Peptides against a protein of PDB entry 1IK9. Designs and how they scored, part 71

Target 1, 211 residues: chain A of PDB entry 1IK9
Amino acid sequence: MERKISRIHLVSEPSITHFLQVSWEKTLESGFVITLTDGHSAWTGTVSESEISQEADDMAMEKGKYVGELRKALLSGAGPADVYTFNFSKESCYFFFEKNLKDVSFRLGSFNLEKVENPAEVIRELICYCLDTIAENQAKNEHLQKENERLLRDWNDVQGRFEKCVSAKEALETDLYKRFILVLNEKKTKIRSLHNKLLNAAQEREKDIKQ
Target 2, 207 residues: chain A of PDB entry 1IK9 as posed
Amino acid sequence: MERKISRIHLVSEPSITHFLQVSWEKTLESGFVITLTDGHSAWTGTVSESEISQEADDMAMEKGKYVGELRKALLSADVYTFNFSKESAYFFFEKNLKDVSFRLGSFNLEKVENPAEVIRELIAYALDTIAENQAKNEHLQKENERLLRDWNDVQGRFEKAVSAKEALETDLYKRFILVLNEKKTKIRSLHNKLLNAAQEREKDIKQ
Target 3, 195 residues: chain B of PDB entry 1IK9 as posed
Amino acid sequence: MERKISRIHLVSEPSITHFLQVSWEKTLESGFVITLTDGHSAWTGTVSESEISQEADDMAMEKGKYVGELRKALLSVYTFNFSKESAYFFFEKNLKDVSFRLGSFNLEKVENPAEVIRELIAYALDTIAENQAKNEHLQKENERLLRDWNDVQGRFEKAVSAKEALETDLYKRFILVLNEKKTKIRSLHNKLLNA

## One batch from the design tools (peptide; made by RFdiffusion4, then SolubleMPNN)

Design b2_p13_3_s3 (from b2_p13_3, 8 letters changed)
Fold by OpenDDE base, seed 5:
Structure b2_p13_3_s3 (fold): chain B 211 residues (1-211), chain C 211 residues (1-211), chain A 13 residues (1-13)
Amino acid sequence: as target 1 above (211 residues)
Amino acid sequence: as target 1 above (211 residues)
Amino acid sequence: SKLEEALKFLKEL
């Protein structure tokens, strides 16, 4: 089961933070359990897949779009404060909410809730879920932090090896050229020496023929 | 102000999860506010720095060690279930806790609490703090995840450049050697040719002298 | 190294 808890303000009690819990299986489209609390009382209602389909039809809205709007309204937490208006009557247990656009507001949905007999149990379970979520998120943060530190070390190691490889390539090229030039110049000197010996031998032979 | 919320079980009500909130400034040693709730009622007490010092003296324990034990008892959450035993009387508002070791249990501390007149406000604020902590931890998780993905990309880029540098170094060495051998062999062939010409010229001169 | 071997071969010749 997935769950989301959000803070909401009711039009009837704008000074009192209420908490809206929505619980569902796999997708919100399959139905959900809605729970409202003020930290003293709690109210719960179950919304079926058929009710979601009926509400979408009554709104003349495509079901996936309607569920998308429900997801924004009910799961966003305190989104930008003025986009969704929440209303609840404690007398009728009727919960309804409106989407406020710049030029038009419309009722997005409505649910009948039932007052919970033991609100303390619902509130304790809600706090337990929050504490579990905090612990899970902290464990994930510690894991991600350790992984970041590992990745940064691995990056520094490869970067340092890369810089050494670049420098070693440049040094290798320079050394090979220096050694090549030395040996080539030695061979060039030997060729010049042998040419001069051939020229001298030819000149001496021309002198020996002239006697 | 720092805060920690933990689940505890009271010996008097072992089937009911209670929540222990501790709030403090900078260090627990400077004093703290303790709040206990069952999701319906709440009780609060303030523990001063002087009371912490007095409790440490009464226990004949070094203050830093005592504060270290308080931190484990009050801030650990549900540590391994059996290390700390919590007791609370709703009638006397007396809260006390014991540390259970293998062979010895001892009272670690005790506090007088006061029943809160508006427990719903305390419970709402506690839930708000949990939701804020969840949101902050989620934002941190998203940041760390994006940073991990960045570091992994940066690592792959440098690794790929390093491998290319290694291959390019090996290719450069091989190419320079091939070019060097070609030019050097050409110079050797020229040296051998010039030596043969000198030997032939010397043999012809020796024939001309015998003639 | 391959250079030293090549250089050695080139000195012997």
Scores: peptide ipSAE 0.023, ipTM 0.842, DockQ to the pose 0.115
Fold by OpenDDE base, seed 2:
Structure b2_p13_3_s3 (fold): chain B 211 residues (1-211), chain C 211 residues (1-211), chain A 13 residues (1-13)
Amino acid sequence: as target 1 above (211 residues)
Amino acid sequence: as target 1 above (211 residues)
Amino acid sequence: SKLEEALKFLKEL
């Protein structure tokens, strides 16, 4: 089961933050349980897959698009753009919400909620879920932080090995050239010496022919 | 101002999770505000720096050690080891807590709490703080996740450059050796040719002298 | 190494 708690403002009670809890299985499309609370009273209703389908049909909206709007309205709360307006009557227990566009407002959904007999249990469970979510998110943050520190160490280690490899490549090239130049110079000196010996031998022969 | 909300169990109401909110400025040592709620009623008290100092002195405990125990008791809730026991009387509004060691239990602190007139405001504010903390932790998680993905890309890029550098070093060494061997073999062939010419010239001279 | 062998072979000449 998935759950989202959002803060909302009711048109009838704009000074009192209400909390909208939505719980569902796998997808909102399969239906959901909606709970409203003001921190003193609570109201709960169940919205079935059939009701969601009927509301989409009544709106002449494709079901997936309609569920996409429900998700934006119910799981994000009143987004900072006041695109969704929430209404609740404590007398009738009727909850409805509207999507406000520039030129057109339309009802997106309406639910009958039942007043919870023991609102303290619902509120305690809601706070417990928030505390559990905080603990889970903290554990995830600590894990991601440790993993960042690991990846940074691993990056520094490979970077240091790469810099050493670059320097070692340049040093290798320089050392190889120095060693080979020395050996080539020795062979060049031997070639010059042997050429001089051949020239001297030819000059001596030319002297012996000239008696 | 710092805040921590914890779930606790009261000895008098072990079946009902209570929430202990502690709020303080910079350090618990400077004093704190403690709020207890059962999701229906709330009770608040203020503990001053002077009360903390007096309780530490009455216990003959060093203040920093005492504050360390307060932090463990009040900010962690009942740790999974039931080392801290919480008691509250709704009649007297007297809150006290004990540290349970193997052979000795002792009172760690006691506070007079006042019943909050509008508990719904305190509960709503507590839920708002939980939701804000969840949003902050989610934003931190998303940031750390993006940073992990960055560090992993950067690691892969440097690793790939390092592997190319290693391969290029080995290829450079091999290519340099091949080129130098060719040049050295040419010089070696010239030395051999010049030696053979010197030997032939010496043999011709020896024939001319015997003639 | 192949270098040391090549250098050794070049010194023996």
Scores: peptide ipSAE 0.025, ipTM 0.842, DockQ to the pose 0.130
Fold by OpenDDE base, seed 4:
Formats: C-alpha cells, sequence, structure tokens
Structure b2_p13_3_s3 (fold): chain B 211 residues (1-211), chain C 211 residues (1-211), chain A 13 residues (1-13)
C-alpha cells in the first residue's frame, strides 16, 4: 500500500497545522483511505473507486483528469500557492476541498470522515511511517553517495588514462617524424654523394677522351 | 539546533511505541532537550552540560565515553539488540534508561520530565519535523540521482574518447609507417639506380682502357 | 617494433 502524508491548513483552523494522510493500493483511482489529524484527534474515511467515478461525473470531468487533480490536492501537500483550500467540520465530520483559480473556486471533492476512537494509535503509526521513510531515504542517500564516489573515482581513472593516451599519441608522432627525418636525410646525403661521383666520373671520361 | 527522533519501548508500556525526541546545539555534550510522547501525551525535560558532567562523574565514566553512550542510547533508537532499556513513570515524570550487558544492567542516566500542557502542539511540530526531513532527504536523493546520471554520462563520454584515442594512436602509427616506407623505398630505389650507373660507368671505362 | 625493423632495414641500405 502506498501512503502520503501532507501538512494542510483548514479554513476553520488556520492557526494549527493538520496532517492529511492518504493511503492507496497501486493507483489513487482504485480508491483510498484518508486520515486527518491535528496531533490530538484523528478522523478517517474510505473513498471507493465508485465514489471517485461519481464525483468525476458530477463535476463533468474526465476521470483521469479528476484523479490528477485529486493527486495534486491530496498528495502534494498544499504547495506555496494556496491553489487548494481544505475545509473540515469536526461536528459533522464533513471534509471538502476546493480548487482556487484566479476568478473562480470550485469544490473538487468531499468526504464524510469518522472520528477515530484511539487517535493516539493512528498518530503513533503515522510517526512510525515517517521515521521508517526517513530511515529508508537515509539508506538510499548513503547508497547514492557511495555510488557517486565510485563513479567519480572511475571517471578520474579513465580521464587520467585518456590524458596519458593523448600525450603518448603526440609523443609517438613527434618521435616517428624525428626518426623518419634522420633516415630520410641520410638517404638524401647518399643520393647527393652518388650523384657527385657520377658527375666526377663523367668529367674524368671527358678528360680521358680529350690526347 | 540538531534533532533526532527515535522510537522506543518503555518497560512499563511494551505494547505501545513511544517517541523520544532529543534536540541539541552542535554537540550532545553541551546539553539537550528530551521530549517523550505516546501520540497523546508529551513530556519534556532539559538536560544541562553540568548534569551530563555530574552523571558521568557519578558513574566514574570519562565524559566523552559517557556522551558516547548517551548518543547510542538516545539518538540511535533502540537497535534490534535491546541493549538499552527505557523506563518512565507518568506519575512521577521520572525517565531513566539502563544499558544491558550480558550479565549486568546498569543505569546510564535519569531525567525528570515535565508533562506538556499542549501535547498536540509538540506532536504536530514533531510530525512537521519528520515531513521536513522527508522532503529534504527526497530533494537530496533526487540531486544525488541526477549527479549519478551526470557522472555516468561523463564516464561514458571519457571512456568513448579514450577508446577513440587508443584506436587513433594505432592508426596513426600504422599510417606513418606506411608513408615512411613508401618515401624511403623511393630513395632506396634511387640509390640503387645511381649505384648501378656508377658500376656501368666503371665497366665502360675499363672496356675503353682495354680497348 | 615494426618501426625498429623498418628503420633497421632502411639503415642497412
Amino acid sequence: as target 1 above (211 residues)
Amino acid sequence: as target 1 above (211 residues)
Amino acid sequence: SKLEEALKFLKEL
């Protein structure tokens, strides 16, 4: 079962933070359990897939779009823009929330909740879930940090090998050219020497013809 | 201020999880605020640096070692080995904890707590801290994940450049040798041609002398 | 190396 806890403010009690827990199986569309608490009292309601479908139809909204709005309202927490307003009557246990647009607010959903007889158990379980989530996230952070350190070492090792390869390529080219120039110059000198010997032999033959 | 929340079990109430919050400035040795809650009631006490020093002295334990045991007891949560036992009287508000060794248990510390008048506020603040910690850890996880993905890309890029550098080095060496061999073979052919011309000129001169 | 062999062959020339 997936779970999300969000802090919300009720329009009726803007001075005290409330916590909205939503629990669901695989998808929010399949229904969910909603729990509201102020840290002293708790209220719970179950919302079925049929109720979600009915609310979407009553709103003339496509079900996937409606569930998308439910997800934003109930799972994001109220982000810094108070796009969603939450209302709850402790007397009637009626919970409803509205989406605020620039010029229009509209009811997005409503649920009848039930007062929990043992709110301390719900609150303890909620805190346990938070602590378990913290521990899981810490373990994940430590794992990701160790992987980052490994990847950074591996990157540095390959980078150092690459730089050595570049330098070795340039050194090889330079050495090969130097050695080639030396050998080529020796062969040019030998060609010049042999050419001069041929010229001398031709000059000697021309002298020998001229007695 | 640093804070740690841990789940504990009280010897008197082993069926219900309690939460032990410890808050301190920079070091636990400087003193701390301890808060105990069962999700309905809360109790708080302030422990001074002088009280920590006195408890260490009364135990005949070096202060740093004692603070090290306090850190294990109060901040780790009871790990799976029940090495630390927690006791609390709701009537006297007296909290004490023991370290259990194989054959000996000893009192590690004791604190007088005070019942909080508004436990809901303490519980709400505790849940807020848990949610803030979850959000921070999630943001850190997302950051570390993005860094891992970056480092992996950077590693693949350098690895691919390194492999290309190795191949380019081998190709360069091979190409340079082919070019050098061609030019040097031309010079070799010219040397052989000039040498043969010298031999022919010498043979013609020897024929002309015999003639 | 092929270089040293090639260079040797070219020096013996």
Scores: peptide ipSAE 0.027, ipTM 0.843, DockQ to the pose 0.122
Fold by OpenDDE base, seed 1:
Structure b2_p13_3_s3 (fold): chain B 211 residues (1-211), chain C 211 residues (1-211), chain A 13 residues (1-13)
Amino acid sequence: as target 1 above (211 residues)
Amino acid sequence: as target 1 above (211 residues)
Amino acid sequence: SKLEEALKFLKEL
């Protein structure tokens, strides 16, 4: 089961932060459990897939689009743009929320909740879930941090080897050319010396023929 | 101000998870605020640096060691080894905790708390802090994950360049040797041809003189 | 090194 807790402000009690818990299986579309608390009282309701479908139909909204709006409203909390307004009557236990657009506000959904008899248990479980989530995320952060530090070391090691390989390639090429030029020049000098000896021998023979 | 929330079990109410909040400035040694809640009631107390020093002295424990034990008890919660036992009287508002060793349990500290008149506000603030901590840790996790993915790409890119550099160095060495051997063999063939021409010219001159 | 072997071979030649 997936779960999200968000802080919300109710229109009726804007000075008191409320907490909206939504829990669902796989997708919000298959239904969800909603829990509202002010830190003293709690209210819970179950919303079925059929109720979600009916609300989408009543709104003349495509179900996937409607579920997309539910997800934004109920799982994001009131985003920084106050796009969603939350309303709750403690008397009727009726929860509803509106989407505020530039020129139009419309009701996005409504749920009947039931007052929880033992709100302290619901609040304790909510705090436990928050603490567990913090611990899991901290462990993940520590793991990712250690992995980042490892990857940085591994990158620096390979980079240093690569730079040494580049420099060693350039040095090898330079050394090979220098040594080759030396040997080639020695062979060129020997060829020149042999040609001069041949020319001298030919000139001597031409002198010997001319007595 | 630093803050830690932990779940604890009270000896008097082992079936009801309690939450222990500790808040402090810089170090726990300079004093702290402790808040206890069961999700319905809350109790708060302030512990000064002087009270911490007095408790350490009364225990005949070195202050740094005592603060180290306070940190383990109050910030870790009951670790999985039940090394710390927490006690609270709702009547006296007296909170104390014990360290359980193999052969000895001893009181590690005691605090007078005051019952909070509006526990819902304290509980709401506690939940807000948990949600803020979750959001911050999630953002950090997403950042670290993106950085890890970047570092892995960068490592693979440098590794691939390094392998290409190694192969290119070996190929260059092999190509240079092949080319050098060809040119030197040509020069050697020319030297051999010139030596043969010199030998023939010398033999012809020796024939002309015998003539 | 392969260089020294090749250079040795080229000197013997």
Scores: peptide ipSAE 0.024, ipTM 0.843, DockQ to the pose 0.094

Design b2_p13_3_s4 (from b2_p13_3, 7 letters changed)
Fold by OpenDDE base, seed 1:
Order: structure tokens, then C-alpha cells, then sequence
Structure b2_p13_3_s4 (fold): chain B 211 residues (1-211), chain C 211 residues (1-211), chain A 13 residues (1-13)
């Protein structure tokens, strides 16, 4: 089961932060459980897939688009832009929310909730879920941090080896050329010496023919 | 201000999860605020540095060791090993906790709390803090995950360049040797040819002298 | 080094 808790402001009680919990299986489209609390009282309702489909039809909205709007409204909380307005009557237990666009507000959905008899259990379970989520996320953060530090070390090690390999390649090329030039120059000197000996021998032979 | 919320079990109400909030400035040693809630009622007390020092003295415990035990008891919650036992009287608002060792339990500390008049505000603020902590930790997790993926790519890129550099070094050495051998063999052939010409010229000169 | 061996072989011949 997936779960999201968000803080919301009710139009009737803007000074009192309310918490909206939504719980669902796989997708919000298949239905969800909604729980509202002010830290003293709690209200819960179940919204079926058929109710979601009916609300989409009543709004003349495509179901996927409607579910997308539900997800934004119910799982994001009141985003910083007051895009969604939440209303709840404690007397009727009627919860509804509106999407506020520039020139038009429209009711996005409405749910009948039931007052929870023991709100303290719901509140305790909600706090437990928050604490579990914090612990899991902290463990994940510590793991990712250690892995990042490992990857950074491994990167530095390979980078250092790479730089040494580049320098070693340049040094090898330079050394090979120097050694080759030495041997080649010795062979060139020997060739020049042999040519001079041949020229001298030819000149001596021409002198011996001229007696 | 630093803050930790933990779930605890009270000896008097082991079936009802309580939440222990501890808030402090810089170090727990300088004093702290303790808040207890069951999701319906809340109790708060302030513990001063002087009270912490007095409790350490009364226990004949070194202050740093005592603060270390306070930190384990109050910030870790009841660890899975029942090392700490928490007691609270709703009638007296007296909170105390014990450390359970193999053969000895001892009272680690005791605090007088005051019942909060509006527990819903404390509970709402506690849930808000949990939600803020979740949001911050999620953002940190997403950042660390993206950084991890970046570091892994960067490592793979450098590793691939390093492997190419190693292969290029080996190829360079092999290519240079092949080229050098070719040039040196040409020079050796030229030296051999010149030596043969010198030998022939010497043999012809010896024939001309015998003639 | 392989170079020194190759250079030795090339100079002995």
C-alpha cells in the first residue's frame, strides 16, 4: 500500500494546519482511503474506483486527466501557489476541494468522511508512519553518502592512474626516439665512412693507371 | 535547535505507543525540552543544564558519561533490546526512565512534566516537523542519487580512457619497434653492400699489382 | 626493456 501525508489548510480553519493522508493500492485510480486530522479529531473515508470514475464523468473530464488532478491535489498538498482549496464541514463530514485557475475555480472532488471514534490511534499510527519514513530515508541517505564517497575515491584513483599512463606514454615515445636516433646516427656514420673509403680506393686506382 | 522524536513504550501503557520529543541547543548537556504525547494528550518539561549536572552528581556518574546515557535513552527510543524502560504517571506528570543491565536496573533520570492545555497544537507541530524532515530527506536522497549516477558515469568515462591509454601505449611501443627495425635493416643492408664493394676493389687492386 | 633487447639484437648483427 502506498501512502502520502500532506499538510493542508481548510477554508473554514485556515489557522489550523490539517493533515491529509491518502492511502492507495498501486494507483490512485483504483480507489483510495482518505484520512483528515487536526491533531485532535480524525475523519476517514474510502473512495472507490467507481466513485472516481463517476466524479470524472460528472465533471466531463477524461479519467486519466481527472486522476492526474486528484494526484496533484491530494498528494502534493496545497502547493505554494494556492492552486487547490480544501473545504471540510465537521458537522456534515463533507470534504471537498477546488482547483483555482486564473478566471475559474471548479470543484475537483467531494467525499463523505466519517468521524473516527478513537482519533488518538489514527494520530499515533500517522506519527509512527512518519518516523518509519524518516528512519528509512536516513538509512538510504547514509548509504548513498557512503557510496558517493566510494565512487569519488574510485574516480580519483582511476584519474591518477590515467594521468600516469598519459605521462608514461609520452615518456616512452621520447625515450624510444632518443635511443633510435643514437643507433641510426651510428649506422649513418658507418655508411659515410665506407663511402669515403670507396672514393679513396677509386682515386688511388686512377693514379696507379696514370705511371 | 536540534530535535529528535522517538516512539517509546511506557511501562503503565505498553499497548499505546507514546512519542518522546527532545529538543536542545547545540548539545543535550546544555539542557533540553522534553515533550511526551500519546496522540491525544501532551506533556512538556524543560530540563536545565543544572538539573542534568545534579542528576549526574546524585548518580555519582561522570557528567559526560551521564549525558551519553541520556542521549542513548532519550534520542534512540527504546532500542530493540529493552535497554531503557520508560515510566510516566499522568496523575503526577512524573516521567522517569531506567537503564536495564543484566543484573541491575537503575534510574537514569526523572523529570516533572506539565500537561499541555492544547495538545492538538503540539501534535500538529510534531507532525509538521516530521513532514518537513521527510521532505528535506527526500530532496537530499534525490540529490545524492543524481550525484551517484553522475559519479558512476564519470568513473566509467575515465576507466574507458585509461584502458584506451594502456592499449595505446602498448600499440605505440609495438609500432615504433616495427618502424625502427625496418629502417635499421635498410641501413644494415647498405653497410653490407658497401663492405662487399670495398672487398672487390681491394681484390682488383691486388690483381693489377701482380700484373 | 624490449627496446634495449631489440637495440642489442640490431647492433650485434
Amino acid sequence: as target 1 above (211 residues)
Amino acid sequence: as target 1 above (211 residues)
Amino acid sequence: SKLEEALKLLNEE
Scores: peptide ipSAE 0.025, ipTM 0.846, DockQ to the pose 0.096
Fold by OpenDDE base, seed 4:
Structure b2_p13_3_s4 (fold): chain B 211 residues (1-211), chain C 211 residues (1-211), chain A 13 residues (1-13)
Amino acid sequence: as target 1 above (211 residues)
Amino acid sequence: as target 1 above (211 residues)
Amino acid sequence: SKLEEALKLLNEE
């Protein structure tokens, strides 16, 4: 079972933060349980896949698009854009919500809820779920932090090896060129010396021919 | 202000999860606000630095050690070790907790609480804090995940550059060696050719002297 | 190294 808790404001009670819990199996399309609480009272309703399909049909909206709007309305916690308005009558237990666009507001969905007999149990379970989620997220954060520290160490180690490899390549090239220039210059000097000896021998032979 | 919410079980109501909220400024030693709730009723008390000091003195415990025990009792959510037992009288609003060791249980602290007039406000604020903490931790998790993915890419990039540098170093040594051997062999061939010309010139001169 | 051996052989001649 997946669960999302969001804070909402009811049009009827804008000064009192309400909490909207939605619970579902695998996909919101298969139906969900909606729970509303003000921290004192709670109301719950089960929405079936057939009701979701009927609401989509009544809206002339494709089911996947409708479920996408339900997800944004019910799970996102109406972000600061106030695109969704929530209405609830405590007397009729009728919950409905509207999507507010620039020039048009339209009803997105409506649900009959039932007042929970023991709201404290629902509230305690909701707080327990929040605390469990906090603990799980903290454990994930600590794991990711340790992994970041590991990856950073591994990066620094490879970077240091890479820099040593670059420096060693440049040093190797420089050393090889220096050594080869020395040897090459020695061979050039020997060639010049032998050439001079040949010239001298030729000059001496020309002197010996000239008695 | 720092805050921690933990789930606890009261000895008087072991079947009903209670929530213990502790709020403090910078350090628990400077005092804290304790709030207890069962999801329907709430009780709050303020514990001063002087009360913490007095409780430490009465226990003949060093203040830092005592605050360390308070932190474990009140903030850790009594982990599965059930080392701390919590007691609360709804009638007297007296809250006390004990540390259970293998052979000895002792009272660690006691606080007078007051019943909150509007528990729904405290419960809503507590749920809001949990939802804020979830949102913050989710944002941290997403950030750390993106940073892990970045660090992994950066590691792969440096590793690939390092491997290329190693291969390029080996290739450079091999290429330089081949090029220099070719040039030096040309010089050696020229030296041998010049030496043979000198020997031939000397032999011709010796023939010319014997003629 | 192969290079040092080659340098040595090149200097002996």
Scores: peptide ipSAE 0.023, ipTM 0.847, DockQ to the pose 0.115
Fold by OpenDDE base, seed 5:
Structure b2_p13_3_s4 (fold): chain B 211 residues (1-211), chain C 211 residues (1-211), chain A 13 residues (1-13)
Amino acid sequence: as target 1 above (211 residues)
Amino acid sequence: as target 1 above (211 residues)
Amino acid sequence: SKLEEALKLLNEE
């Protein structure tokens, strides 16, 4: 089961933060349990897949689009942009919410809730879930931090080896050229010496023919 | 101000999870505010630096060691090892906790609490803090994940360049070697040819002298 | 090295 808790403000009680918990299995589309609390009282309701489908049809909205709007309204909390307005009557236990756009406001959904007999248990469980989520996220963060430190070390090691390889390549080329030039020049000198010996021998022979 | 919330079990109510909130400024040693809640009622108390010092002295324990034990008891929650036992009387508002070792149990500390008039506000604020902490930890997690992905890409890029550099170094050595062998062998052949020409010229001259 | 071996072979007359 997945769960999301969000803080919301009710139009009827704008000075009191309420908490909206939504729990679902795999997809919000398959239905969900909604819980509202003010830290003293709690109200819960179950929304079925059939009710979600009916609400989408009544709104003449495609189901996936409607569920997408439900996800934004119910799981994101009231973002800073007041895009969603939440209303709840403690008397009727009727919860409804509106989407406010620049030029158009419309009711996005409504749910009948039931007052929980033991709100303290619901509140304790909600706090437990928050604490568990904090612990899990902290463990993930510690793992990611260690992994980042490992990756940074590994990057530095390879970078240092790469720089050494570049320098070694340039040094190798330079050393090879120097050594080969020396040997080639020695062989060129020997060729020149042999040519001069041949020229001298030819000149001596021309002198010997001329007696 | 720093804060830690932990779940605890009271000896008097072992079936009901309680929440222990501790808030402090910079160090726990400078004093702290303790809040206990069961999700319906809340109790709070302030512990001063002087009280912490007095408790350490009364226990004949070094202050830093005592604060270290307070930190383990009050900030870690009841770890799975039942090392700390928590007691609270709703009637006297007396909270005390014990450290349980293999052969020795001792009272680690005690606090007088006061019942909060509006527990719902304390509970709402506690839930808000948990939600804020979740959001902050999630943002850190997302940042670390992105950084991890960046570091992994950067590592792969440098590793690929390094492997290319190694291969290019080996190829360079082989190519230079081949080219220089060709040139040197050409020069050796020319030296041999010139030596043979010198030998032939010497033999012809020796024939001409015998004639 | 391969180079040193080649240089030796190239200096052997």
Scores: peptide ipSAE 0.024, ipTM 0.846, DockQ to the pose 0.112; fails the geometry check
Fold by OpenDDE base, seed 3:
Structure b2_p13_3_s4 (fold): chain B 211 residues (1-211), chain C 211 residues (1-211), chain A 13 residues (1-13)
Amino acid sequence: as target 1 above (211 residues)
Amino acid sequence: as target 1 above (211 residues)
Amino acid sequence: SKLEEALKLLNEE
């Protein structure tokens, strides 16, 4: 089961933060359980896949688009744009929410809730979920931090090896050329010496013929 | 102000999860506010630096060591080892906790709490803090994940460059060797040719003298 | 290395 808790403000009680919990299996489209609390009382309702489909049809909206709006309204809470307005009657246990667009508000959905007999249990379970989520996220943060530190070390190590390899390549080329020049110069000197000996031998023959 | 919420079980109500909030400025040693809730009622007390010092002295414990035990007891909740046992009287509003060591329990500390007039406000604020902490930790997780992905890309890039550099070094040595052999073989052939010409010239002179 | 061996052989000749 997936779960999301968000804070909302009710139009009827704008000074009191309420908490909206939504729980679902795999997809919000398959239906969900909605729980509302003010920290003293709690109210719960179940919304079926058929109700979601019916609301989408009644609105002449494609189901996936409607579920996308439900996700924005119910799982994000009142975002910074105040795009969604929440209403609840404690007397009728009727919850409804509106989307505010360009000076026009329209009802996006409505749910009949039931007052929970033992709100303290719901509140405790909600706090437990929050604490578990915090612990899980902290463990993930610590893991990711250790991985970052490892990756940074590994990057520095390979970077240092790469720089050494570049320098070693340049040094190798320079050394090989120097060694080659030395050997080549020795061979050039030997060639010059042999040429001079040949020239001298030719000059001596020309002298011997001239007797 | 720093803050920690933990779940605890009271000896008097072992089936009901309670929540222990501790809030402090900079260090727990300077004093703290303790809040206990069961999701319906809440109780709060303030513990001063002087009370912490007095409890440490009464226990014949060094203050820093005592504060270290307070931190383990009050901020971690009942750890997996059940090392700390929590007791609370709703009638007297007296909270005390014990450390369990090798079949011996001793009182580590005690606090007089006061019942909160409006527990719903305390519970709402506690849930708000949990939700804010979740959001902050999620943002940190997303940031660390993006950094990990960046570092992994950067590592792969430099590793690939390093491998290319190693291969290029080996190829360079092989190529230079081949080129050097070709040039040197040409010089050797020229040396041999000049030596043969010198030998022939010497043989011709010896024939001319016999002539 | 092969280069060092070749350089040595080339100097002996």
Scores: peptide ipSAE 0.024, ipTM 0.846, DockQ to the pose 0.118

